# Designs tried in a protein design run: peptides against a protein of PDB entry 5HOI. Part 303

Target 1, 351 residues: chain A of PDB entry 5HOI
Amino acid sequence: FRYMPFSPAGTPFGFTDRRYLTMNEVGYVSTVKNSEQYSITVSFFDVGRFREYHFEDLFGYDLCFLNEKGTLFGQSKTGQIQYRPHDSIHSNWTKIIPLQAGERITSVAATPVRVIVGTSLGYFRSFNQFGVPFAVEKTSPIVALTAQNYRVFSVHYSQFHGLSYSLSELGTSSKRYYKRECPLPMSLPNINSDMKKDANLDYYNFNPMGIKSLFFSSYGDPCIFGSDNTLLLLSKWRSPEESKWLPILDSNMEIWKMSGGKETTDIHVWPLALAYDTLNCILVKGKHIWPEFPLPLPSEMEIRMPVFVKSKLLEENKAILNKKNEIGADTEAEEGEEDKEIQIPVSMAAE

## One batch from the design tools (peptide; made by RFdiffusion4, then SolubleMPNN)

Design b1_p27_8_s4 (from b1_p27_8, 15 letters changed)
Fold by OpenDDE base, seed 5:
Parts: C-alpha cells; structure tokens; sequence
Structure b1_p27_8_s4 (fold): chain B 351 residues (1-351), chain A 27 residues (1-27)
C-alpha cells in the first residue's frame, strides 16, 4: 500500500497533460503540465462573485483545497504549502512542513480561519489562515481531510483496522473531539471488480481509497462519497452514542432511474457538495469515472435513501420475464439482443 | 426513514421541508 496525495474531487492526469487538483461548490482548480512547469488555474462557478486567476507552479503542487476566501496548495513530497487568498487584500504565504524520511503530506484543508495538514505518519498540523501554527498532534495515518469553519473531518487508514474517521473542533485554545478514530463504514475499492476496466485502474492508482470527495453539508454534517457511489452523511454527531452514517443517496440507482432502467455504464456522478437536499455534482459522460476538459456544468441530484437494491429489482424483473416466457413458449424467440428496458415502476420514475 | 424517503422522493424542493427533515435527522 502507498499513501497518495488526496484532494476533494481531484482527478488523475490519465493520458492527458491536465487534471483537476480539486473541485467543490465554489469552483475548480486545474493544473496543466508544461515542459518544465505547471500552470494552475483557479476557476469559479459564481463568475459574478469571483474572478478566475492563474499562476505558474514550479513546485508541482499535488494537493489542493478551495474555499470561498482562498486556495491552499501542497506538495506531498517536499512538504511545501502555499495559501493564496482570492482577494488582493491579503498576501499569499508559503511554508515548508517538516517531514520525516518517507513521510508524505496526504491531505490538506483550509477554511477562512484554519489551515490543516495531514500526513502519512498521522501528523495532524493546524494553523490559522495566516500560517501561524496552533498544534501538532499524532494520530493514525491521515488519508483525507475536509474542514468547515473551525470543524475538521479527517479520515484515517490503518492496515490492521481499515478506515476510521475523526470529527474535531479547532478552537483558539484547544481541540475538541466529537468523534475520535471511530470506524468508518465505507467499503474500499474492490481490486477484482472496480479495477477490471482499464479506465478505472488509473483512478485507483491515483486514489487507492476510492474516496471521490468528502465535504460538510450546508447544515455542517460530515459527508463522504466513496467508490460505491453512495453518499454517506454523519447524522447526530453531537450525541456520541446516537451518531450514525446514513446512506442518503445511491447515485448508481439514481442514474439507473434517470436512464429509464437502462444499464448505463457511461454516466458517472462526480460529487461536489451537498446543499440542503441536493447533491451538487458533475454528470460525467464517457469511459472515465472522473470529469475531463472542459468541465461540464454542475447538476443537482436529489438525495434519496436507497430503499431498493438494484440487484433485487433485477431479480424481480428476471422472475417476471421468466414467467412471461413460460406462458408464451410457442412463438419463435428471435434472440434480438434488444436492451430490454427494465420498466421502472411508475412510482420510481416519477420520483 | 420511510417518511423521509417518501418526502425526498415525490415532493419538489421546499427549503422549509428540507430544513425540517434535516433537523429531524439531526435531532
């Protein structure tokens, strides 16, 4: 296993010279590989509120986090981080994070008030928005970070214990845990199923955990979107005993419904944010499960509890088809491979 | 859960409804 740099909704280069370093509800950060350098562009969805900007990257930033006030960049190997405010009022700052031999920055997060750096050895480093350090804590190895205001959602990985998560508040004087290294009920990518398509191999080499993104909802609940394309929301996190992960959207089921019950293998959900009852996402068309260039416009997908397992609906439809074939056995079955439109129950199609 | 499922499935976006459902999930 190798710890890879993770950024929310970041994409691999694949066979191209360009990728997204990160994307969310605010915008998207792209990098283009030139001969000796990278060109980074910070783009925004609200073009009335923000102005797109670019700069030359001589360091090869492989970590990024975008918020409404600025962009945090990181270089996983060198330990360099840079914060760039979107406004010209505040200055850019750069810092080198001291790394041990073989240590990597695995994730970075930034809010208007905090900067967080997580490492492959489990060093959790906190700063203010000006790069003034608060603390260094030793945790289990960090694989992903997101933050909203003073709150941090961290994902940890152990070879012995699998995935865990923490939820913490970074006050001025102290760190409070709401959750500390609790089990994360997210499936890891299955090498045998998910990597069968060459197009997916590049993604899982880039992101071995299969975490497409993690964010806080508009209500401040931790969300994670894994390789299974299920949106998990942490409910009741203020009550340690009552806290649970809710599968609030099966995006594969929603794509299947939107496609009229056709097996669409060429449409993929790429998560950006959860706003109220809608997943803000990119609908990706093609072989790759990640968005390419140009970036499609964001789409909204309503959150729905996955009540129906696709497998059970397919079994029920096969059982209905088999019963029809037993009654109609006298007419020559022209084996037209008609993509038999699975009739979505009208209740699920109007939903 | 079933009430939230029915409410998210069949009813157009309503900010007050969504807020009440999320308050109920967080309560």
Amino acid sequence: as target 1 above (351 residues)
Amino acid sequence: MEQIEKATASVPYNEERVKALLELLNS
Scores: peptide ipSAE 0.000, ipTM 0.298, DockQ to the pose 0.177
Fold by OpenDDE base, seed 3:
Structure b1_p27_8_s4 (fold): chain B 351 residues (1-351), chain A 27 residues (1-27)
Amino acid sequence: as target 1 above (351 residues)
Amino acid sequence: MEQIEKATASVPYNEERVKALLELLNS
């Protein structure tokens, strides 16, 4: 196993000179290889609120986190981090994170008030927005981070225990845990199913955990979107005994419904954020499960508990078709390969 | 494609639906 740098909704280069370092509801950060250097562009969805900017990256930043106030960059191998406010009022700052031999920065997160760095050895480093350090804590190896305000959602990996998560609050005086290295009931990528297509191999080499993104909802609930394309939300996290992961969206099921019950192999959901009851996402069309260039406009997908499984709908539709054929013996079987659109129950059609 | 684009149109925020969903998620 190799720890790879993770950024929320980051994409691989694949066979191209460009990739997205990160994307969310605020915008998207792209990097382009230019010989021995990179050109980074920070783009925004709200072009009236924010101005796109670019800079030359001589360090090869492979970690990124975007928020409404700035962008955090990191270099996983060198330990360099840079925070760039979107406004010109606050100065950029750069810092070197001390790394042990073989240690990598695996994830970074930034809010308007906190900067967090997680490593492959489980060093959790916290800073204020000006790069002043608060603390260094030793945890299980960190594979992903996100943060909102003072809250941090961290994903950890152990070869013995699999995935775990923590939810913490980085107050001014102390760190509080709501959840501390609790089991994360997320499926890891299945090499035999998920990696069968060469196009997916590049993604899982880039992101071995298959975590497409993690974020906080608009209500401040931790969310994670794995390789199974299911959005998990952590409910009741303030009550440690009542806290549970809820599968609030099966995006494969939603794509199947939106296609009229057709098998779609070329449409993929790329998660950005959860705003209220809608998943902000990019609908990706093509061979790759990740967005290419140019970035499509964001789409909204309504969240719902998966009440119906596709297999059950297929069985019910087969049973309906068989009953129709038993009643209508005499009409000539025009063997039209009618791609029999699976009738989606009206209760499952998006209103 | 066009049906997917229509189905992915911005669902206006409904406070009652969000509240009911939160109540369901918290039940």
Scores: peptide ipSAE 0.000, ipTM 0.313, DockQ to the pose 0.638
Fold by OpenDDE base, seed 4:
Structure b1_p27_8_s4 (fold): chain B 351 residues (1-351), chain A 27 residues (1-27)
Amino acid sequence: as target 1 above (351 residues)
Amino acid sequence: MEQIEKATASVPYNEERVKALLELLNS
């Protein structure tokens, strides 16, 4: 196994000279190989709020994280990181992360208030938005990071224990854990099934964990989208003992339904973000499971409540109805039994 | 593509469903 640099929704070069370093709800970062150099473009979906910009990359940045305030770049082998604010008021800064022999930066994340660097040896490094260091912590090997405000969602990998995750809050004085290296119930790519298509081999060589993206929802819940194309959301993370992963969207099932029950092997969901009840994503058509150039427009895909959540809602609705009937038993009002068919929203009946 | 994009874009935000989901996710 080789630790590879991970960025949210990053794509491989494949047979091309260009790839996406990262993409999310804010925009997308592309890199083009120009001989020994790279040209990086930072593009935005909201062209009214942000102006596209580009720069020459002499370092070969292979890590990226985009937020509403700036872009963090990293070079996995050299340990160089660069933060570029989108506004011209704040200066760019560059830092070298000290790496041990064979250590690599595996993931980077940035919020308007924090910069996080994770490594293949499990060094978790935290900084403020100006590159001032807070702490260095030793964890299990980090394979992916995302962050929102002060919160960090980290994915770890051990050859002995598989995938784990942590959820932490990076205060000014201390790190709080909500979850610390707990088992992550995400399936790893199956080499025998998923790699039978030569086109997928390039992707899994680029991203051996098959983590297409990870992000926080608009409500601040950790989300992960794996090789199985299932969106997992971490529920009840404020209550450590009650925390559970919910499969809130099977994107293969959604594509299947939208196709009218046809096997569509040429349409793929590429996750960007979860906003309210919609997965913001790129719908990819073709042989490759990742978006090519030009980037298609983002699409919105409705999330579905898991069957067990539907069962709980049905139980709660029955309990509310029973309580109304117990209170109503004393008033002989012959208001007809309109069988208010609990209109299970049509979205619930289609499972 | 266009039919899928139209179908996904036509799903309205349901505040009550999202609230109920959040209550279940945070309960």
Scores: peptide ipSAE 0.000, ipTM 0.318, DockQ to the pose 0.529; fails the geometry check
Fold by OpenDDE base, seed 2:
Structure b1_p27_8_s4 (fold): chain B 351 residues (1-351), chain A 27 residues (1-27)
Amino acid sequence: as target 1 above (351 residues)
Amino acid sequence: MEQIEKATASVPYNEERVKALLELLNS
């Protein structure tokens, strides 16, 4: 097994001179090979809020994380990281992360308040947004990172234990764990099924774990999208004993439904973010499972409640309606309590 | 593609539905 640099929704070069280093709900970062150099472009979906910018990369950055305030770059082999604010008010900063022989930076994450670096040896390094170090912790080997505010979702890999995850909060004085190296119930790419398509081999060589992306939802829940094209959400993570992974979207099933029950082998979901109850994604048409150039416009896929959760929602709505009907029989007067009738979309009611 | 793009056109955000969904997912 080889630890590869991971960035959320990053794409391989394939046979091209260009790839996406990362993409999410904020935008997308592309890199183009230019002889011995790379030209990096940071593009945004909200062109009214942000200005696209580019720069020449002499280092060959292979790690990236984009947020609303800046872009973090990393070079997996040299240990160089660079933070570039989107505004011109704050200065760029560069730092070298000390690496042991054979150690690689495997993932980087940045929020407006924290920078996180994870390595193939399980070094978890935390910094503030100005590159001032807080701590170094030794964990199991880190394969992926994402962060929101002070919270970090990390994915770990052990040859003996498979995939695990941690959920932590990086305060000023200490790291708090909500979850620490707990089993991650995500399927790894099946070499026999997934790699038989030559078009997928390049992707799994680029990303052996098949983690297309990981992010926090708009509500701050850890999400992961694997090679099975299922969106997993970590529920009840504040209650360690009750925490569970929920399969909230099978994107292959959704594509199948939207196609009128036709097998579509040339349409793929590329995850960006979970905004409320919709997966923001790129619909990819073609041989490759990842978006090429130019980037298609983002699409929204509604999350599917598990049948059990749908049934529970219908029962709770009926219970609320019955209580309102019982109370409404006695008290004519108080017009004002808005009928919080949870309108289940007709599309969800019909399934 | 076009039918999928039309079907994946932005689902109107319903705050109450989303809140209830999250309460159920976290129940």
Scores: peptide ipSAE 0.000, ipTM 0.315, DockQ to the pose 0.604

## One batch from the design tools (peptide; made by RFdiffusion4, then SolubleMPNN)

Design b1_p28_1_s1 (from b1_p28_1, 16 letters changed)
Fold by OpenDDE base, seed 1:
Structure b1_p28_1_s1 (fold): chain B 351 residues (1-351), chain A 28 residues (1-28)
Amino acid sequence: as target 1 above (351 residues)
Amino acid sequence: DERLEKLLKERRERLAKEAEEKRKEREE
């Protein structure tokens, strides 16, 4: 297993000269390889609130986190980080994170008040928005980070224990844990089933945990979107005993419904954010499960707990078809084409 | 599927229009 740099909704280069370093509800950060240099562009969905900007990257930033106030960049191997405020009033700052031999920065996060750096050895480093350090904590190896205000959602990986998560608050004087290295009930990518397509191997090599994104909801709940395309929400995290992960959206099921019950293998949900009861996402059409260039406009998808299993709907539809064929045995053998659209129940089609 | 492509197109067109309207409201 190799610890890879993770950024929320980041995409691989694949066979191209360009990729998205990160994307969320605020915007998207792209990098283009220009010989030995990179050109980074920070783009925004609210073009009336923010102005797109670009700069030359001589360091090869492979980590990024975008918020409403600035963009954090990181280089996983060198330990260099850079914070760029969107407002020109505030100066950019650069810092080198000390790394041990073989240590990598695996994830970075930034809020208007905090900067967080996580490493493959489990060093959790916290800073203010000006790059002043607060603390260094040793945890289990960090594979992903997100943050909102003072709260940090961290995902950890152990070869012995699998995935765990922490939820913490970075106050002015101390770190508080709401959750500390608790088991994360997320499925890892299945190498044997998913690797039949070369495009899936490229993505697995880029992101071996299959975490497409993680974010806080508009209500401040931790969310994670894995390789199974299920959005998990951490409910009741303020009550440690009552806290549970809720599968609030099966995006494969939603795409299947939108397709009239046809198996669409060429449409993928790419998560950006959860705003109230809607997943902000990119609907990707093509061979790759990730957005290419140009970025499609975001779409909203209503969250729904997967009460209906696709297999049960298919079985029910087969049972209805078999009953129709048993009743129809007395009338002429019209060669009914096998491509009968799976009738989605009217109660599911009217929403 | 034509229906999903249509839905995707209509959503993109709505979001583009809303973004353009919000831009105009800020320039006035």
Scores: peptide ipSAE 0.012, ipTM 0.425, DockQ to the pose 0.025
Fold by OpenDDE base, seed 4:
Structure b1_p28_1_s1 (fold): chain B 351 residues (1-351), chain A 28 residues (1-28)
Amino acid sequence: as target 1 above (351 residues)
Amino acid sequence: DERLEKLLKERRERLAKEAEEKRKEREE
């Protein structure tokens, strides 16, 4: 296992000279390799509120986090981080995070009030938006970070225990834990099933945890979107005993429904954010499970608890079809090629 | 709520069992 730099909804280069460093509801950050340097562009979905900007990156930033106030960049190997406010009021700042031998920055997060750096050795470093350090904490190895306001959602990895998560609040004087290194019920990528396509191997090498993104919902609930394309939301996190992960969207099932029950292998959900009851996402059409260039417009997908198992629905529909065929055997009704729309049970709309 | 929690529990238990069966099939 190798710790790889993680950024929310970041994409690999693949066979191209370009990738997305990160994307969310605010916008997307792209990097293009130009010989020995990179050109970074910070683009926004709300073009009326924000102005796109670019700069030359001589460091090869491989970590990024975008928020409404600025962009945090990081270099996983060198420990360099840079914060770039979107406005001209605040200055850019650069800092070097001290790394031990073999240590990597694995994830970075930034809010308007906090900057967080997580490492492969489990160093959790917190700063304000001006790069003033608050604290250094030693945790289990950090593989992913996101933050909203003062809250941090961290994902940890142990070779023995798999994935865990923490939810913390970074106040002015102290860090509070709501959840501390609790088991994360997310499946890791299954190498043997997914590796049949070279593109999946490339993505696995880029992101071995299969975490496509993690974010806070508009209500401030931690969300994670794994390799199984299921959106998990941490419910009742304020009550430690009642805290549970809710699979609030099975995006594979939603794509399957949207396709009229056809197996589509060319449409993929790429998560951006959760706003109220809708997943903001990119619908990716193509061979790769990640968005290419140019970036498609964001789409909204309504949250639906996956109450039904696709296999059971297919079996029930086959059983209904077989019963109809057994009853219909006595009437010479013409074989009209009516497109067998898999009737999704109406009960899915009412729960 | 309770029905949804039950269905989600049953789904998790099924997915866990399928993952464990797939693990056993790889160890055999």
Scores: peptide ipSAE 0.000, ipTM 0.287, DockQ to the pose 0.025
Fold by OpenDDE base, seed 5:
Structure b1_p28_1_s1 (fold): chain B 351 residues (1-351), chain A 28 residues (1-28)
Amino acid sequence: as target 1 above (351 residues)
Amino acid sequence: DERLEKLLKERRERLAKEAEEKRKEREE
């Protein structure tokens, strides 16, 4: 096992010279390899609110976090981080995070008020928006981070215990835990079943945890989207005893419904954010499960608990088709090509 | 699958239109 740098909704290079470092509801950050250098572009979905900008990266930033006020970059091996405000009024700053031998920065997060750095040895480093350090805490190895305002959602990995999560608030004087290294009920990528496709192996090598993204919802609930393409939301996290993960969207089921009940292997959901009752996402068409260049326009998917079982719907539709064929056998053969479209019940058709 | 391609096309066209409308509303 090797700790890889994680950024929310980041993509691998694959066989290309370019990738997305991160993407969310604000925009997307791309990097292009130019010989020994990289060109980074910060692009926005709201072109009226923000202006696209680019810069030359001499360090090879492999970590990124985008928010409404700026972009945080990190280099996993050297420990260099850079914060770039979107507004030219505020100055860029750079810092070197001290790393031990073999230690890597595994994830970075930034809000308008906090910067967080997590490492493969479990060092959790917190800063203000100007790079002034607050604290260093030793945790289990950090594999992913996201943050909203003063809240941090961290994912940890242990070889013995698998995935865990923490939810904390970084006040001015102290860190408060709502959850501390609790079990995360997310399935890891299945190497034996899924790795038969070369494209899945490339993604696994880039992201061994299969965490496509993690974010806070518009309501401030932690969300995670794993390799199973299920969106998990942490409900009731303010009450430690009542807190539970809710599977609020099975994106494979929603794609299956959108296809009229046909098996699709070439359409993938790439998560960006959860805004109210809709998942903001990229619908990826192609061989790769991640978006390529140019980035498709974002799409919205309504969140719905997976109440319907695909097998049961297929059986019900097969029974309806068989009943129609029995009734149709008594009326003369008008050769209407009854398009064997699986009628998805109207209650399950998303408008 | 032609239906899903059509749905994806219609959705992209709608989102492009909404993004353009939101851009116009801010330029006014």
Scores: peptide ipSAE 0.016, ipTM 0.421, DockQ to the pose 0.026; fails the geometry check
Fold by OpenDDE base, seed 3:
Structure b1_p28_1_s1 (fold): chain B 351 residues (1-351), chain A 28 residues (1-28)
Amino acid sequence: as target 1 above (351 residues)
Amino acid sequence: DERLEKLLKERRERLAKEAEEKRKEREE
């Protein structure tokens, strides 16, 4: 196992000179290799609110977090971080995070009021939006971070305990935990079954935890989207005893429904954000499970608890078709090669 | 395939309208 730099919805280079460092509901950050340097572009979905900007990156930033006020960049090996406000009124700032031998920055997050840095040795570093440090805490090794306002959702990895999560609030004087290194009920990528496709191996080498993204919902609930393409939401996190993970969307099930029950191997969901009752995402068509260039327009998926099992629906539809064929044997079967679209119940069909 | 493309088109058109409405609301 190797700790890799994680950014929300970040993509690998693959065989290309370009990748997305991060993307969310605000926009997308791309980097292009230009000989010995990189060109970074910060693009926005709301082109009326924000102006796209670019800069030359001599450091090779491999960590990124985008919010409505600025972009945080990080270099996992050197410990350099840079915050760039979108507005020219506020100055850019750069800081070097002290790293021990073999330590890496594994994730960074930024809100309009906080900057957070997590490392492979479990160092959790907090700053204000101007890069003034608050505290350093040692936790289990951090593999992913996201933040909203003063709240931080962190994912941790232990060789003995697997994945855990914390939910904390970074006040002015102290850190409060709502959840502290609690078990995260997310499956890790299965190296043996999923690695039959070279594209899956490339993605696993980039992101061995299989966490495609993590974010806070519009209601402030922690969300995570793993390698199983299931969106998990942490409900009732204010009550430690009542808190539970809800599988609010099986995106593979939704794609299967949208395809008329055809097994599609070339359509993939890439998560951006959860707004109210809809997952904002990129629908990726092609060989790779991640978006390429140019970025497709975002799509919305309605959140739905996985109540139905594909196998049962296939069996029920097969039984209905067999019954129709038994009853229809007396009427002239026009041999139209009706492409056997699985009749998805109207209540399950994506309107 | 065609039904998925239609649904994707309709969703893109809704998102584009909502983005344009939010732009107008900010210009007022």
Scores: peptide ipSAE 0.012, ipTM 0.408, DockQ to the pose 0.027

